Peptides against a protein of PDB entry 3JWR. Designs and how they scored, part 208

Target 1, 323 residues: chain A of PDB entry 3JWR
Amino acid sequence: TRELQSLAAAVVPSAQTLKITDFSFSDFELSDLETALCTIRMFTDLNLVQNFQMKHEVLCRWILSVKKNYRKNVAYHNWRHAFNTAQCMFAALKAGKIQNKLTDLEILALLIAALSHDLDHRGVNNSYIQRSEHPLAQLYCHSIMEHHHFDQCLMILNSPGNQILSGLSIEEYKTTLKIIKQAILATDLALYIKRRGEFFELIRKNQFNLEDPHQKELFLAMLMTACDLSAITKPWPIQQRIAELVATEFFDQGDRERKELNIEPTDLMNREKKNKIPSMQVGFIDAICLQLYEALTHVSEDCFPLLDGCRKNRQKWQALAEQ
Target 2, 298 residues: chain A of PDB entry 3JWR as posed
Amino acid sequence: TRELQSLAAAVVPSAQTLKITDFSFSDFELSDLETALCTIRMFTDLNLVQNFQMKHEVLCRWILSVKKNYRKNVAYHNWRHAFNTAQCMFAALKAGKIQNKLTDLEILALLIAALSHDLDHRGVNNSYIQRSEHPLAQLYCHSIMEHHHFDQCLMILNSPGNQILSGLSIEEYKTTLKIIKQAILATDLALYIKRRGEFFELIRKNQFNLEDPHQKELFLAMLMTACDLSAITKPWPIQQRIAELVATEFWEQGDQVGFIDFVCTQLYEALTHVSEDCFPLLDGCRKNRQKWQALAEQ

## One batch from the design tools (peptide; made by RFdiffusion4, then SolubleMPNN)

Design b2_p16_3_s2 (from b2_p16_3, 7 letters changed)
Fold by OpenDDE base, seed 4:
Structure b2_p16_3_s2 (fold): chain B 323 residues (1-323), chain A 16 residues (1-16)
Amino acid sequence: as target 1 above (323 residues)
Amino acid sequence: SEVEKRLLEEIEELYS
C-alpha cells in the first residue's frame, strides 16, 4: 500500500531521462521504484495508457503486482529479467521502429507479455520440472513453465484493482489475451528452435510479409525471443554481469539435479565446467542468437544495435575462450 | 557445424 501510494504519486521521468529507448540500457543502478516508473513510461510513450484508457492507479497496482509475483530468491529469472525484456521490447518498438509495423493491440500484448513472461519462475527449466515430477508437470505436457507464466499473468490481469485491460472491448480483450499467450509461450526456447527456420527462410527469400496473419504471429514470437535473449546484446560489462547471474542460476539447478535427481548435469548447468562458459557463450551466440538478430535487423534496420552488440560480445567471449 | 548441432540438441533437451 505504501509502495503503491509512492509510485502513484511520483512524477514519471521522460524516456530520455530514464534512457529506456537505448538498446544499451542497464537496470543495475535502478531501484525497484525506478523500474516501476520506467514501466509506466513505457506504457505511456507507447500510447497504451491513452488508447486503452488505463487508470493511473490501476496501472501502478498492476506493475507492482507483476513485480511482486517474481521470486526474489531466483538469481536470473526475476523481476529484473522481465523488466529488461520489456525495456528491450520498448527500445525495439521505439528506437527500432517496430512500433510502426504493429497494431496497438499487438504492442499492448507484447509489453504485457514481456513483463509477465517469467512470472513465478522457480529458477529451474522445464526439464527439471518434468524429471522432478512437480505438480505443474501434471498440468502441462510441454512448455510447462510458460503455461504457468501465462496463468499467473491472467490471474493478475483479472485481480481486483489490476484490470489494466478494462477499457478494451470484448473483441480487443480476446485478441490481446491470445497474443499475450502466444508471446509468453514463444519464450520457450525449444519452440523458438522449432519455428525459427520458417522465419529465416521467409527473410532469406524476401517473402516475409507482416500482412499475413501467420507471419505476423511468427514475427511476434521471434521478437519476444529477441527481447528475452537481449542480455547477449548488451555492452560487455553488462553482458558479463548478466552471464554470471545466468550461470549462477544454472549451476544452482545443476547442484539440485545431482542432489535431488541423482543425475549429472549438462555442461551448461555443471559448476565443475565453469571454465567452458566462454566457449559455450560463443556456441550459444552462433547457434541461437546471431541469425535471430540478423533477421530482426532485416525486418527493421534500426534494430542493428542488437546485432552489433551480439557480434561484439561474441568476440569478447571468443577471446576469453582462447585464454 | 557439429558443435552447433550438439548445442542445439542440448538446448532442445534443456527446454523440452
Scores: peptide ipSAE 0.027, ipTM 0.664, DockQ to the pose 0.317
Fold by OpenDDE base, seed 3:
Structure b2_p16_3_s2 (fold): chain B 323 residues (1-323), chain A 16 residues (1-16)
Amino acid sequence: as target 1 above (323 residues)
Amino acid sequence: SEVEKRLLEEIEELYS
């Protein structure tokens, strides 16, 4: 395609030029092509292209395929969300110094997972899928959409001309797919809530050890969540704008719940209760976000900007809630 | 807080 030709022939700017190592990064000013260029740079600077012998054209095609398999009519869970998740992962690995703590296969898996973790998202949560009696709800009992996202990820990875993992050994390939699956499934916030206590306890007791395979898996899950939720850490103007996109999508679901399911939506998804957004954001930060970024910062102090951003945005939301 | 607890429960329901 013309798009592929343009991307494959383009000079890829440095990470410094693209500012993709910054935790304060914003994609608002970037074209779709520029987001793809940023993604190439992430793979290159993490040494994934070289170490796993990726063909440039295949990587370009894969990126465009992933982007194409996000829906444009979804307000938040679209390509830009996936791209920002991956950018936060890249920043955490580079600026946050987490790269030094992980294997190349883990890094490869995390980056692929971050870009793929919401593939074909439909703008509704697992509860809606279940209540609407969607066919996917019959295939999976829990983490319905996350299983679907992984299935989409696998489909793309196995598609002709998109096989970015073809340079891996059989064992490396199996390991990578396992980690990708685990990472995508970990983005189910319900699973995060169930598992985070173990992570926080290990940190609290100074018993956290990445050399332990179980703790490594746990850390990768927490890191995925930290990147998935990273909008909450962004500078206030960026945070506020993203929060509006999230609210839009949630309200769209609430409207569909009324119309299609004849149910009253929860406050979070109720358009009529938009005045509660600031207080709900404060609650979300306190209940979900702060402890995660505190723990992550404890693992790597260079991740502090994420925690600091989260704290600052809590203050901003609290001020709005008091009005 | 109680509000945080309720929110967690809501989130669990929304993402389960």
Scores: peptide ipSAE 0.027, ipTM 0.678, DockQ to the pose 0.320
Fold by OpenDDE base, seed 2:
Structure b2_p16_3_s2 (fold): chain B 323 residues (1-323), chain A 16 residues (1-16)
Amino acid sequence: as target 1 above (323 residues)
Amino acid sequence: SEVEKRLLEEIEELYS
């Protein structure tokens, strides 16, 4: 395609030029081409291209395929969300110095998972899929969409000309896919809520050990969630804009719940309760986000900007809630 | 807090 030709021929700027190591990164000013260039740089600077012998054209095609398989009519869970998740992962690995704590296969899996974790998202949550009796709800009983996202990820990875993992051994390939699946499934926030207590307790007791396979898996899950939710850590102007996108998508679901399911939506998805957004954001930060970024900062103090950003945004939302 | 507990329950339901 014309897009592939343009991407493959383009000079890829440095991570410094693209600012993709910054926790404060914003994609708002970037074209789709530039987001793809950023993604190439992430793979390159993490040594994934070299270590796993990725062909440049194949990587370019894969990136464009992933981007193409996000829906444009979804307000938040689109390519830009996936891209920002991956960028946060990259920043956490580089600036946050998590890279040195992980294997190359784990890093490869996390980056692929971050980019792929919401593939073909429909702008509705698992509850809606289940209640609407969508065909996907017949395939999976829990984490319905996350299973679908992984299925889409696997489909793309196995598509002709998109096989970025062709340089891996059979064992490396199996390991990578296992980690990708676990990472994508970990983005189900319900699973995060169930598992986070174990992670926090290990950190609190200074018993956290990445050499333990179970704890490693747990950490990767927490790291995925931290990147998935990283919009909450962004500078306030960016946070506000992203929060608006999230609200738009949630309200769209709420509208569909009224129309299609004949139910009153929850406050979070109720367009009539827009004035509750600031207080709900404070609640979300307190209930979900703060402890996660605190724990992540304990694993690597260089991840502090995420925690600091989250705290600052809590203050901003609280101020709005008091008006 | 009790508010956080209720919110967590709501979130668990929303993301189940």
Scores: peptide ipSAE 0.026, ipTM 0.675, DockQ to the pose 0.309
Fold by OpenDDE base, seed 5:
Structure b2_p16_3_s2 (fold): chain B 323 residues (1-323), chain A 16 residues (1-16)
Amino acid sequence: as target 1 above (323 residues)
Amino acid sequence: SEVEKRLLEEIEELYS
């Protein structure tokens, strides 16, 4: 395609130029092409292209395929969300110095997973999928959409001309896919809630050890969630804008719940309750976000900007809630 | 707290 030709021929700017190592990064000013260029740079600077002998054209095609399989009519869970998740992962690996704690296969898997974790997202949560009796609800009992996202990821990885993993041995390939699956499934926030206590307790007791395979898996899951939720850590103007996108998508679901399912939506998805957004954001930060970024900062102090951003945004939301 | 519990349950429902 013309898009592929343009991407493959384009000069890829440095990570410094693209500012993709910054935790404060915003994609708002970037074109779709530039987001793809950023993605190429992430793979390159993480040594994934070299270590796994990726062909440039194949990587370009894969990136475009992933982007194409996000819906444009979804307010938040679109390519830009996936891209920002991956950028946060990149920043955590580089600026946060987590790269030195992980294997190349784990890094490869995490980056692929971050970009792929919401593929074909429909702008509705698993609860809606279940209640609407969607065909996907017949395939999976739990984490319905996350299983679908992984299926989409696998489909793309196996598509002709998109096989960025062709340079891996059979064992490396199997390992990578396993980690990708686990990472994508970990983005189910319900699963995060169930598992996070173990992680926090290990940190609290100073018993956290990445050499333990189970703890490694747990950490990768927590890291995925930290990147997936990283909008809450962004500078206030960015955070506020992203929160509007999230609210838009949630309200769209709430509207559909009223219309299609004849149910009253929860406050978070109720357009009539938009005045509750600030207080709900404070609650979300307290219940979900703060402990995660605190724990992540204990694993790597260089991740502090995420925690600091989260704390600052809590203050901003609290101030709005008091108006 | 009970409020936190309810919030977590709501979040779990919303994001599951």
Scores: peptide ipSAE 0.030, ipTM 0.656, DockQ to the pose 0.225; fails the geometry check

Design b2_p16_3_s3 (from b2_p16_3, 9 letters changed)
Fold by OpenDDE base, seed 5:
Structure b2_p16_3_s3 (fold): chain B 323 residues (1-323), chain A 16 residues (1-16)
Amino acid sequence: as target 1 above (323 residues)
Amino acid sequence: SEVRERLLAEIEELYA
């Protein structure tokens, strides 16, 4: 395709030029091509292209395939969300110095997972999928969408000309897929809520050890969530804009719930409750976000900008809630 | 708190 030719022939700017190492990064000013270029740079600077012998054209095709399999009519859970999740992962690995704590296979898996974790998202949550009796609800009982996202990820990875993992041994390939699956499934916030207590307790007791395979898996899950939720850490103007996108998608679901399911939506998805957004954001930060970024900062102090951003945005939302 | 638990349950429903 012309798009592939353009991407493959383009000069890829440095990470410094693209500012993709910054926790304050925004994609708002970037074209789709530039987001793809950023993604190439992430793979390159993490040494994934070299270490796993990725062909440039194959990587380009894969990136474009992933982007194509996000829906354009979804307000928030689209390519830009996946891209921003991956960028936060890159920043956490580089600026946050988490790269030094992980293997190349784990890094490879996390980056692929971040880009792929919401593939073919429909702009509705698992509850809606279940209540609407969608065919996907018959395939999976829990984490319905996350299983679907992984299936889509696997489909793309195995598609002709998209096999970025062809340079891996059989064992490396199996390991990578296992980590990708676990990472994508970990983005189910219900699973995060279920598992985070173990992570926080390990941190609190100073017993956290990345050399333990179970704790490593737990950390990768927490890191995925931290990147997935990283919009809450962004500079206030960026945070506010993203919150509007999230609200738009939630209200769209709420409207569908009224129309298609004849139910009253919850406040978070109720368009008539817009005035509650600031207080709900404060609640979300307190209930979900703060402790996670605190714990992550304990693992790597260089991740502090995420925590600081979250705290600053809490203050901003609280001020709005008091008006 | 009870409020926090209700919020967590709601969030779980939204993001599950």
Scores: peptide ipSAE 0.037, ipTM 0.737, DockQ to the pose 0.222; fails the geometry check
Fold by OpenDDE base, seed 4:
Structure b2_p16_3_s3 (fold): chain B 323 residues (1-323), chain A 16 residues (1-16)
Amino acid sequence: as target 1 above (323 residues)
Amino acid sequence: SEVRERLLAEIEELYA
């Protein structure tokens, strides 16, 4: 395609030029092509292209395929969200120094997972999918969308001309797919809530050890969530803008819940309770975000900007809630 | 490879 030709022929700017190592990164001013270029740079600077012998054209095609399989009519859970998740992962790996704690296969898997974790998202949560008796609810019992995202990820990875993992041995391939699956599934916030206590306790007791395979898996899950939620850590103007996108999508679901399911939506998805957004954001930060970024910072102090950003945004939301 | 295709099929069967 013309798009592929353009991408494949383009000079990829440095990570410094693209600012993709910054935790404060914003994609708002980037074109779709530029987001693809950023993605290429992430793979390159993480040594994934070299270490796993990726063909440039194949990588370009894969990136474009992933982007294409996000819906354009979804306010938040679209390509830009996936891209920002991956960028946060890249920043955490590089600037946050987590790269030195992980294997190349784990890094490869995490980056693929970050980009793929919301593929074909419909702008509704698992509860809606289940309650609406959507066909996907017939395939999966729990984490419905996350299983679907993983399925879409596999489909793309296996598509002709998109096989970025072709340079891997059989064992490396198996390991990578396992980690991708676990990472995508970990983005189900329900699973995060279920598992995070174990992680926090390990940190609190100073018993956390990445050499333990179980703890490694747990850490990768927490890291995925930290990147998935990273909008909450962004500079305030960026945070506000993203929060508006999230609210738009949630209110759209709430409207559909009223119309299609004849139910009263929860406050989070209730357009009539828009005035509660600031207080809900404070609650979300306190209940979900702060402990995670605190724990992550304990694993790697260079991830502090995520925690600091989260704290600053809590203050901003609290100030609005008091008005 | 054929082996990778088999692996993918096996993984997909987990969701059938």
Scores: peptide ipSAE 0.020, ipTM 0.541, DockQ to the pose 0.021
Fold by OpenDDE base, seed 1:
Structure b2_p16_3_s3 (fold): chain B 323 residues (1-323), chain A 16 residues (1-16)
Amino acid sequence: as target 1 above (323 residues)
Amino acid sequence: SEVRERLLAEIEELYA
């Protein structure tokens, strides 16, 4: 395609030029082509292209395939969300110094997972999928959409001309897929809530050890969530804009819940409750975000900008809630 | 604390 030709022939700017190592990164001014270029740079600078012998054209095609399999009519859970999740992962690995704590396979898996974790998202949550009796709800009982996202990820990875993992041994391939699956499933916030206590306790007791396979898996899950939620850490103007996108998507679901399911939506998804957004954001930060970024900063102090950004945005939301 | 628990429950419902 013309898009593939353009991408494959383009000079890929440095990570510094693209600012993709910055925790404060924004994609608002980037074209789709530029987001793809950024993604190539992430793979290159993490040594994934060299270490796993990726063909440039195959990588380009894979990136475009992933982008194509996000829906354009979804306000928040689209390619830009996946791209920003991956960028935060890249920044955490590089600027946050987490790269040195992980294997190349883990890094490969995390980057693929970050880009793929919301593939074919429909702008509705698992509860809606279940209540609407969607066909996907017949396949999976829990983490319905996350299983679907992984299935989409696997489909793309196995599609002709998209096989970026063809340079891996069979054992490396199996390991990578396992980690990808675990990482995508970890983006179910319900699973995060269930598992985070173990992680926080290990940190609190100074018993956290990445050499333990179970603790490694737990850490990768927490890191994935930290990147998935990283919009809350962004500079305030960026945070506000992203919060508007999230609210738009939630209100769209709420409207559908009224129309299609004849139910009253929760306040978070109720268009008439816009005035509650600031207080809900404060609650979300306190209940979900702060402890995660505190714990992550404990593992690597260079991740502090995420925690600092989260704290600053809490203050901004609190100020709005008090009006 | 109660507000946090309620919000957690709501979030769990949203993302379960």
Scores: peptide ipSAE 0.035, ipTM 0.736, DockQ to the pose 0.299
Fold by OpenDDE base, seed 2:
Structure b2_p16_3_s3 (fold): chain B 323 residues (1-323), chain A 16 residues (1-16)
Amino acid sequence: as target 1 above (323 residues)
Amino acid sequence: SEVRERLLAEIEELYA
């Protein structure tokens, strides 16, 4: 395709030029091509291209395939969300200095997972999928969409010309896929809520040890969630804009719930309750976000900008809630 | 807080 030719022939700017090591990064001004260039840079600077002998054209095709398999008619859970999740992962690995705590396979898996974690997202949550009796709800009992996202990820990875993992041994490949699956499944916020207590307790007791395989898996899950939710950490103007996208998608679901399921949506998805967004954001930050970024900062102090951003946005939302 | 727990329960329902 023309897009592939353009991407493959393009000079990839440095991470410094692209500012992809910044926790304050915004993709708002970037073209689709530039987001793909950023993605190439992430793979390159994490030494993934070299270490796993990725062919440039194959990587380019894979990136474009991933992008293509996000829906354009979904307000938030689209390519830009996946891209921003991956960028936060990259920033956490580089600027946050988590790279040295992980294996190359773990880094590879996390980056692929971040880009792939919401593939073919339909703009509705698992509850809607289940209640609407969607065919996917017959395949999976829990984390319905996350299983689907992984299936899509696997499909792309195995597609002709997209096999970025062809340089891996069979054992490396199996390990990578296992980690990718775990990371994508970890983006189910219900699983996060279930598992985070163990992580926080380990941190609190100073017993956290990445040499323990179980704790490593737990950390990767928490890191994945931290990147998935990283919009909450962004500078206020960026945070507000992303919050509007989230609200739009949630309200669209709520509208469908009324029309298709004949139910009154929850406040979070109720267009008529938009005035509650600031207070709901405060609640979300307190219930979900703050402890996670605090714990992450304890693992690596260089991740503090995420925590600081979250705290600042809490203050901003609180101020709006008080008006 | 009780409010926090209710919110968590709601989130669990939304994302389960």
Scores: peptide ipSAE 0.033, ipTM 0.729, DockQ to the pose 0.308

